Peptides against a protein of PDB entry 6MBK. Designs and how they scored, part 160

Target 1, 240 residues: chain A of PDB entry 6MBK
Amino acid sequence: GFEMVNFKEEGFGLRATRDIKAEELFLWVPRKLLMTVESAKNSVLGPLYSQDRILQAMGNIALAFHLLCERASPNSFWQPYIQTLPSEYDTPLYFEEDEVRYLQSTQAIHDVFSQYKNTARQYAYFYKVIQTHPHANKLPLKDSFTYEDYRWAVSSVMTRQNQIPTEDGSRVTLALIPLWDMCNHTNGLITTGYNLEDDRCECVALQDFRAGEQIYIFYGTRSNAEFVIHSGFFFDNNSH

## One batch from the design tools (peptide; made by RFdiffusion4, then SolubleMPNN)

Design b2_p18_7_s2 (from b2_p18_7, 8 letters changed)
Fold by OpenDDE base, seed 3:
Structure b2_p18_7_s2 (fold): chain B 240 residues (1-240), chain A 18 residues (1-18)
Amino acid sequence: as target 1 above (240 residues)
Amino acid sequence: MKKTTGSGGPLSDRPIPF
């Protein structure tokens, strides 16, 4: 087993409560517990999603709005997860003027300005949609949708989104993965995949962890963690 | 906690069709 712990230097992470062996399936998250583009379509956002071309074309924006709607809903199933998310992020959207000025001498400044411009344009568009569209009247954010809200949701999705298969395995969709995304990073190999037969995200241990040790995973390239769609972990000891 | 590092991730990379 494992438990959530606040580590002094790394913030929240997972700690082993018993010895865990390398390649042991220690953590899994069924699809029904994930925040996905599909769960967004099936939520209070669904009617607006069905009529907005940008929400339909950009699954990451759909997840950002899903996250905002669920955060604004006191009885949301995902409240326990949402309350574990940072209130602020070390993303370009949170950079101070001095940090931006420092980057002006680098090629990174073009990406920062692009992110600011795109996020501001998205906010302006969706502010108008939320104020004027009939299906937006049912959204819990109808009377409270600020740039700060949108910046937070965009940064949350940007830092935590994952690619997973659709239920039929025919396409890739986007998901936030509660509990699993609390693991901190170490160097190694990707040990997280999606099991389509059991319809769950699965994580096997990268190495042996003793009781009381922090459990680390490798995030891969710091892009969206592509779940390697394994129809099964080709780990011989699938003990199920 | 999971963090993406880089120039802004897929939210900034796709132009919004205006």
Scores: peptide ipSAE 0.033, ipTM 0.646, DockQ to the pose 0.098
Fold by OpenDDE base, seed 4:
Structure b2_p18_7_s2 (fold): chain B 240 residues (1-240), chain A 18 residues (1-18)
Amino acid sequence: as target 1 above (240 residues)
Amino acid sequence: MKKTTGSGGPLSDRPIPF
């Protein structure tokens, strides 16, 4: 009922191929298709994950490394998904000097500087880990781990990470949700949930969409500052 | 469009900072 389309200003999005009714379950993504902290643990990253406290403590960093490992793996199951990701982002880690200067007059500057500091620190730490840790020798990124790689992965995860339940539903974990994360934002209500019985992410239509219309979802209550700092976009019609 | 870090993706109400 939908297709991926490159929209001029919004990048990739989903377009309806038929009429979709409000509240219709039009999109679902089984856990097996998600990039999760668990799939990271079960990947080539698993041995390193099991020995690195930062990877264990910070699921978002685990996802970033998982994304990098899979990107560097030609036969990765997630290659089709990874190829849909932007090569660059409009998030602070990609800001030009003038964009940073513009934000100096705003409260957002503290978040920008925090992102720069944290990302640089993490890169320096993991560069050393990748160079020296025995379990890093098997990583496909062993000889190709640049700051560019890391800022891309961080920005990808930053802009796309979701909280989902663990398989047993006892805890929350982090996931990238292929295909679904192509939906662009509009104002409304959260229409995506996780069905534990069927072990899948489920998205129902926020409204009626006609064939040929872009399918939007609501990303949640966020300020324009949060959209800029964390998503790399400004939402003019933001009610928050 | 990219989802925000200042909150997780659409399934996350709070930022998951790096």
Scores: peptide ipSAE 0.144, ipTM 0.723, DockQ to the pose 0.385; fails the geometry check
Fold by OpenDDE base, seed 2:
Structure b2_p18_7_s2 (fold): chain B 240 residues (1-240), chain A 18 residues (1-18)
Amino acid sequence: as target 1 above (240 residues)
Amino acid sequence: MKKTTGSGGPLSDRPIPF
């Protein structure tokens, strides 16, 4: 009941191909299609993950490396998804000098500088790990791991990571949710959950959507500063 | 296209920093 469309101002989004009613389950994504910390552990990254304390402690970094490994793998199951991701982002790690100058008068500048410092330190650490750790020899990025690669993966995960339950429902883990993460934001309520019985993410329509309309979801309550710093957009009609 | 705060995928109310 939907299709991926490149909207001129909003980039890629989902458009309804039929009328969708409010609260209708129009989109679901099984766990097996998600990029998760668990799928990272089960991938070529798994041996390194088992030995690296930062990968183990920071699931978001594990997802970033998983995304990089899968991007570098021509036969990756997630290639169709990865090809839908932006090549660049409007997030702080991509800010031009004038954008940084604009934020210097705001409290957001501290978060921007924190992102720069943290990302640079992580890159330097993992560059050394990739060069020296025996288990890194199996990674498709072994001989090609740039800061540009890392900032892209970090920005991709930063803009798209979600908390979902583990398979047994006992804990939460992090996931990228293909197809569903194409939905753009609007004000409203969270309409996405996880169905543990069917082991899938489920999204119900926030409102009625007619055939040809863009399907929006609510990303959660966020400040405009949070949207800028982590999402790379300003939401003028933000109710928060 | 989902642009989410530090960790805040659309299912996360709070960003998880890098």
Scores: peptide ipSAE 0.133, ipTM 0.725, DockQ to the pose 0.400; fails the geometry check
Fold by OpenDDE base, seed 5:
Structure b2_p18_7_s2 (fold): chain B 240 residues (1-240), chain A 18 residues (1-18)
Amino acid sequence: as target 1 above (240 residues)
Amino acid sequence: MKKTTGSGGPLSDRPIPF
């Protein structure tokens, strides 16, 4: 029903290979294919996670380290996904001096500086943890953990993380959703949810798409998709 | 690709709070 294509200006996206109708379930991603806090805990990161309070408290940081560990693992199941991720981002952690100077006259500057400070502090903390903690010795990033690596992982997670239900539906957890997150953004309604019965992320078409058209989804006004656990799908304009 | 644009330019609306 769709194929991955490199579009001009937008990078990778999904293109319809046939006509897709509005509200048609055209894309689903089983939990086993997601990068989650749980998959991080079950990975080579698991022993360190079990002993680090920050990794335990901050699922987004756990995902960032999971992403770094999998990127550094040639045999990772997620290599095909990771290779589709940008090498750089147009987000605050990548702003050049001139971009920061431009923002100094705006309220956004406080958030930018906060992100810089927080990310730098986290890097310094985890650099020390990776160098000194016994369970860090088996991490593939043990001898190669740069600020650039961390900045990339944090930016990847910040732009792509989603809230999904836990397997039992009792709580929310964080996930990166391969293939689905290749869809570029358009204005509309959130048409993605989580089906707990089939244990998968499901996406229905926002509109009719013809064969050869790019398939867009609505991210909401926020970068993180929020799923309605009870209904699976969340249909709202999610505008501020 | 997912990204967020805030006031004044590209901005993530959910920074890591640590």
Scores: peptide ipSAE 0.034, ipTM 0.615, DockQ to the pose 0.129

Design b2_p18_7_s3 (from b2_p18_7, 8 letters changed)
Fold by OpenDDE base, seed 1:
Structure b2_p18_7_s3 (fold): chain B 240 residues (1-240), chain A 18 residues (1-18)
Amino acid sequence: as target 1 above (240 residues)
Amino acid sequence: MKKSRGSGGPLSDRPVPV
């Protein structure tokens, strides 16, 4: 087993409560516990989603609004998960003026400014939507929708979104994976997949973990969005 | 506490699609 622990240096993580062996399936998360584009459609956001082209086209934005709506809902099933999310991120949207100035000498500055500009435009658009759209009247965000809220939600999704299969396996959708995403990262191989037969996200141990040790996973070389590859554990034993 | 998830540092996160 494992438990959630607030590690002083790393924030929330998972700690082993017993010895876990390498490749042991120690963690699984059924679809019903995930925050998905589908759960967003089935939430209080659903009526607005059905009429807003940006929410429909941008699953990450739909998840960001889903997070915000659920955060503002005291009876949300995901409250325990949402409370474990960082309040701030080290993403470009949180860069201080000095960090941005440092990046001005780099090629990255264009991407940083693009992200800021895009996020600000999205916020301005959705602020107007929330104020004017009839289906936004029931959103718990109507009276409190700040740029900080939006920045936080977008950053939460950007850093934590994963691709999972749809229920029929025909397409991919975006999901936040509660509990699993509390694992901090280490170098290694991707040890997380989606089991369509059992309709769950599955994580096997990257290495042996002793009772009391923090459980780490490898976040891959890419953004979290690409972790849950439909094709099984590519153990690319590229030992060649 | 600033915490990101992403293997490639602050810029590894996909830009918010425009």
Scores: peptide ipSAE 0.021, ipTM 0.633, DockQ to the pose 0.190
Fold by OpenDDE base, seed 4:
Structure b2_p18_7_s3 (fold): chain B 240 residues (1-240), chain A 18 residues (1-18)
Amino acid sequence: as target 1 above (240 residues)
Amino acid sequence: MKKSRGSGGPLSDRPVPV
């Protein structure tokens, strides 16, 4: 029904290989394929997670470390997904001096500086943890944990993290959703949900898509500032 | 501003802070 395509301006996206009708369930991703806080707990990161209060409190950081551990693991199940991720992002952590200077006249500058400061602080903390914590000795990133690695992982998670239900449906957790997260944004309605009975993320088509057309989804109600700060893009036709 | 490299959209309307 669809294929991954590298679009020149938008990067990777999904293209329809056949006509897809509005509201058609064209894409589903079982929980077992997701990178979740739970899969992080069940990975080589699990022992460290169980003892680090920040990993426990901040599911996004747990996902960032999970992503780094899996990236550093040649035999990781998620290697095909990780290889599709951008090597760099257009998020504030990658801003050049001129981009920061441009934002100095805006309210967004406070969020930029906050993100920078928080990320630097987190990196410094976890660098020490990785060097000193006994359970970090098993992490494939132990000897190669750079700020660049952390910046990349945090940016990957920030731009792609989703809330999904826990397996029991009692709470929400964070997940990266492979293949689905390749859909680029358009204005519309949320057309992705989680089917607990089948334990999968399900996406229905926002509109009719013809064979050869890019498949877009709506990322939710966000300002252009929120898109820039959290997703690394602006949407010209944003109605919010 | 570099044009957006395709980022996955969260299911939630609210970005989770880093």
Scores: peptide ipSAE 0.021, ipTM 0.645, DockQ to the pose 0.626
Fold by OpenDDE base, seed 2:
Parts: sequence; structure tokens; C-alpha cells
Structure b2_p18_7_s3 (fold): chain B 240 residues (1-240), chain A 18 residues (1-18)
Amino acid sequence: as target 1 above (240 residues)
Amino acid sequence: MKKSRGSGGPLSDRPVPV
């Protein structure tokens, strides 16, 4: 019903290969295909995760390290997904000096500097952990962990993490949702949920899409500042 | 264009602060 396409201005997105009706369940992603905090615990990262308080406390960082470990693993199940991720982002962590200077006149500058400072501190901490912790010796990134790697992984997670229920539905966890996360944003309503009975993410069409049209989803209510800071794009038609 | 998806509410594509 859809295909991945590189759109000139929007980057990768999904295009309908047939007519899709509004509210039609056109896309679902089973839990087993998701990159989750649980899959991170069950990976080569698991032993380190069990002993590092920051990984345990910050599921987003656990996902970032999971993403890095899987990227560095040629036989990773998620290689096809990881190859669809941007190599760079327009998030504050990638801003050039002139972009930062432009933002100095805005309230967003404090959030930008906070992101820089937090990311640098996290990198310095985990660089030391990777160099010194016994369980880090099994990580495929042991001898190759740069700030660029960390910046990319954090930005990937920041721009793509979602809350999903745990398998028993008792709690919420974090996940990257392959394929679904290719949809670009438009104004509308949330059309994605989690089906616990079938243990999958489910996305229904926001509107009718014709064959050949790009399939958009609504990412949720956000300010333009949140889009810039966390998404790295400005949405001109944002109602907020 | 960066796709922010990262907030953990209902499957909202909201970014969680780092």
C-alpha cells in the first residue's frame, strides 16, 4: 500500500501505491520490529545497562546506545532501518555558528545551549564508561566512540522516540518505530496507537490518500520552537 | 527536514528532552 521515497525537500517519506481511505489501517509495526529499551537490555548492551545508572534512568540514552551498537553490527536485524535514518540532522546539535548567532536573539538559545552542554557531558561520561567498564569490552563501538557518533544517535532518538506500552501494558517504555517513522508531518489528529492484543503499533490514515501521494501523519501538538529544537524543522502552517 | 517523533505520550511524535 506504500513505498519509501526520497522527496526533494522533505527527505525520505512514504508514498501511497494505491488509494488509501481515511481511517484505514494502512500501516502496523509489531513489537518485535521496534527498537525499545527492552531490546537494548536484551542486546550486547544489556550487561552494561544492568550496571550503569544513567542508562537505567534515561531510556532515551539507552536507545541511543542501542542504535549505535546496532549500527556498528553488520548483521544487526535493524540495519535496513538504520540505513534509512538521516546521516545528519537540522537539530541544534548540528547548528553552524551562524545559525546559533541567529538564535541568540530568540528565547530558543537557552535550550540550544542546554542541549550542547548536556550532550557534551553525557558524551564525556560515557566515553569514560566505554573505556573503563568491563562490560563495555563487548560493545562493537568500544574502540570507535566519537562525539559525532553520540550526537547522531542522540539526535536520531530525540527526533524519533515514542512512548509505547510494555508487553503487559502495565507501564510505558520508549521505542523507535521503523517504517512508521518515515512518515512526514502534517497538521491533523493523532492516528497512531498501540494494539496490545496484537502487540503492534497501528497507524490509520489521517485522510484519503491517492496512489502516488505522500502519506503524512500528525506528530502531535507542538510549538514551532519545539519543532526547531527537537525536530529540526519549522512548520510554517503550525497552528500553535 | 527533521522529523521529531520523540514525546512519550500517546504515540505522539513528540521529542523527549535530553
Scores: peptide ipSAE 0.027, ipTM 0.666, DockQ to the pose 0.362; fails the geometry check
Fold by OpenDDE base, seed 3:
Structure b2_p18_7_s3 (fold): chain B 240 residues (1-240), chain A 18 residues (1-18)
Amino acid sequence: as target 1 above (240 residues)
Amino acid sequence: MKKSRGSGGPLSDRPVPV
């Protein structure tokens, strides 16, 4: 077993409540608990999604709006998860003027400015959509959609989105994975895959963890921090 | 620590053609 703990330097993480062995399946999350592009389509956002080409083309923006709609819904199934998310992020969208000035001497400044410009354009577009589109009238965001809301949702998705298979396995979709996304990072190998037969995300232990130790996972390299669907860790040793 | 579990936020991989 494990528990969520606030670690002083690392923020929220998972702590082992018993000894966990390397390669032990210690954590799984069924599809029904994930925030996905499909759950966004099946939510109050669904009618707007069906008519907006940007939401349809940009699954990450669909997740950002899904996250905002669920945050604004007191009875949302995902409220316990949303309450664990940071209120602010160490992303370029949260950089202060002095941090941006420091980056002016680097090539990274072009990426930062591109991110600011694109986010501002997206916000302006969707602000108009929310104010004018008939299907936006049912969204809890209609009367309170700020740039700060959008910045937070975009940054939440940017830092936590994963690729998973669709239910039929024919395509890849995007998901936020509650509970699993509380694990902090360490160097190692990807130990998380998707089990299509059981329709769940599965995480095996990277190493032995003792009772009371923090459980770490490897997020991968920034370019390929994909939830590797293809890590065929068919550990046949489901002896239980 | 950036908990980047996914590559490419809304802005990095696919520029919205706006």
Scores: peptide ipSAE 0.028, ipTM 0.665, DockQ to the pose 0.147; fails the geometry check

Design b2_p18_7_s4 (from b2_p18_7, 8 letters changed)
Fold by OpenDDE base, seed 1:
Structure b2_p18_7_s4 (fold): chain B 240 residues (1-240), chain A 18 residues (1-18)
Amino acid sequence: as target 1 above (240 residues)
Amino acid sequence: MKKTTGSGGPLSDKPIPF
């Protein structure tokens, strides 16, 4: 087993409560516990989603709004998960002026400015939508939707979104994976996949962990974990 | 828990396109 622990240096993480062996399936998360584009459609956001072309076209934005709506909902099933999310991120949207100035000499500056510009435009668009759209009237965000809220949600999604299969396995969708995304990262191989038969995200141990040790996983080379829909655990031996 | 933004850190985070 494992438990959620607040580690002083790393924030929230998972700690082993017993010895866990390498390749042991120690963690699984059923689809019903995930925050997905589908759960967003089935939430209070659903009516607005059905009428907004941007929410429909951009599953990551749909997740960001879903996250905000659930955060603002005291009775949300995901409150325990949401409370474990960082309040701030090391993403470009949180860079201070000095950090941005430092990056001006780098090729990254264009991407930073693009991210700021896009996020600001999205905020301005959705601020208007929330204020004017009839289906936004029931959103808990109507009276409190700040740029800071949106920046946080966007950063949460950018850092935590994962590709999972749809229920029929025909397509991919986006998900936040509660509990699993509490594992801090280490170098290694991807040890997480999606089991369509059991309709769950599955994580096997990257290495042996002793009772009392923090459980780390490898997130891959990308911020988003891509689940291999059909091939199970992708042990990309990309040591190259 | 900070999910790392990948090999490039925070700078490698793909912006949500507009």
Scores: peptide ipSAE 0.029, ipTM 0.630, DockQ to the pose 0.149; fails the geometry check
Fold by OpenDDE base, seed 5:
Structure b2_p18_7_s4 (fold): chain B 240 residues (1-240), chain A 18 residues (1-18)
Amino acid sequence: as target 1 above (240 residues)
Amino acid sequence: MKKTTGSGGPLSDKPIPF
């Protein structure tokens, strides 16, 4: 129904290979294919996770380290996905000096500086943990953990993380959703949900797409971190 | 590709106890 394509201005996206109708379930991603806090716990990071309070408390940081560990693992199942991720981001952590100077006259500068400080503190903390903690010795990043690595992972998670239900549906967890997150944004309604019965993320078409057209989804006006994939589709116009 | 716009990122908003 679709193929991955590198579009000139938008980077990687999905293109329809046939006509897709509005509300058609064209894309689903089973839980086993997601990068989750649970998959992080079950990875080489698991022993460290079990002993580090910050990793336990901050699922987004756990995902960032999971992403770094998998990137450093040549045989990682997620290598094809990781290779599709940008090498750099248009996030505050990548702002040039002139962009930061421009923002100095704005209220946004305080948030930018807070993000820089928090990210730098996290890096410094985890650098020490990776150097000193016994369970860090098996991490593929043990001898190569730079600020640039951490900045990239944090930015990747920040731009792509989603809230999904746990397997039992009792609470929410964080996930990166391969393939689905390649869909570029357009205005509309949220057309992605989580089907607990089939244990998969499901995406229905926002509109009719013809063969050869790029498939767009609506991310909502909310941050991806606030994007809760409920057990159903959000038909609420989050454009408000 | 998914983008989150804004100066406030999910990692910066959460207090780190350290």
Scores: peptide ipSAE 0.022, ipTM 0.618, DockQ to the pose 0.105
Fold by OpenDDE base, seed 3:
Structure b2_p18_7_s4 (fold): chain B 240 residues (1-240), chain A 18 residues (1-18)
Amino acid sequence: as target 1 above (240 residues)
Amino acid sequence: MKKTTGSGGPLSDKPIPF
């Protein structure tokens, strides 16, 4: 087993409560527990999603709005997960003026300004949609949709989104993976995949962990977007 | 906790056509 712990330098992580062996399936998360583009379509956001071309084209924005709607819903199934998310992020959208000025001498400044511009445009568009669209009347965001809300949701999705297969395995969709995304990073091999037969995310231990040790995973060289669906565990001995 | 290692992440890389 494992438990969530706040580590002084690394923030929240998972700690082993017993000895865990290398390659042991210690963590799995069924599809029904994930925040996905599909769960967004099946939520209070579904009617608006069905009529907004941007929500349909940009699954990451659909997840951001799903996260905001669920955060604003006291009875949301995902409240325990949402309460574990940071209130602020070390992303460009949270940079102070002096941090932006420091980056002016770097190539990164163009990406920062692009992110600011895109996020501001998205906010302005969806603010108007929320105020004017009939299907937005049922959203808990109608009377309280600020730039700070949108910035937080965008940053949450940007830092935590993963690609997973659709239920039929025919396409890739986007998901937030509760509990699993609490693992901190170490160097190694990808030890997380999606089991379509059992319809769940699966994580095997990268190494032996003793009771009381922090459990680390390797995020890979991936952009945060890729849950490596195709990493059949590179361990030849995948008994699963 | 997972963090985006990149210049803007997937939300900035795809401009909304506005």
Scores: peptide ipSAE 0.029, ipTM 0.662, DockQ to the pose 0.104
Fold by OpenDDE base, seed 2:
Structure b2_p18_7_s4 (fold): chain B 240 residues (1-240), chain A 18 residues (1-18)
Amino acid sequence: as target 1 above (240 residues)
Amino acid sequence: MKKTTGSGGPLSDKPIPF
């Protein structure tokens, strides 16, 4: 029902290959295809995760390291997904000096400097962990862990992380959702939820799409889709 | 592609203990 296309101005997106009706379930992604904190625990990162309090406390950092480990693994199941990710991001961590200078006159400068400082500190901490911790010896990034790698992974997670339920629905965890996260944003309503019975993310069409049209979704007021864990699809007009 | 609005929330509100 859709195909991946590189749109000149928007980058990668999804294009309809047939007519899709509003509210039609056109896209679903089973849990087994998601990059989650749980999949990070079950990966080569698992032994280190079990002993590092920062990885345990910060699921987003766990996802960043999971993404880096899988990127460095030629046989990773997620290689096709990882290859679709941008090489660079329009995030503060990628701002040039002139962009930072321009922002010095704005309130945003404090957030920029906070991100730089936090990311640099995290990198320095984990560089030491990777060099010294016994369980880090199995990581494919052991001998190749740069700040560039880390800022990319952090930016990837920051732009793409989603909250999903755990398998039992009792808690929220973090996930990257392959294929679905390729949809570009438009104004509208949240049309993505998690189906616990089928253990999958589900996306229904925001509107009618014709064959050949780009499929857009609404990310909400935040770049991160908050799944309404219990209600599936939340059609609240967050008219701010 | 999901774009962060320039207000990409800090990955860590928690101080790193080092």
Scores: peptide ipSAE 0.027, ipTM 0.633, DockQ to the pose 0.094; fails the geometry check

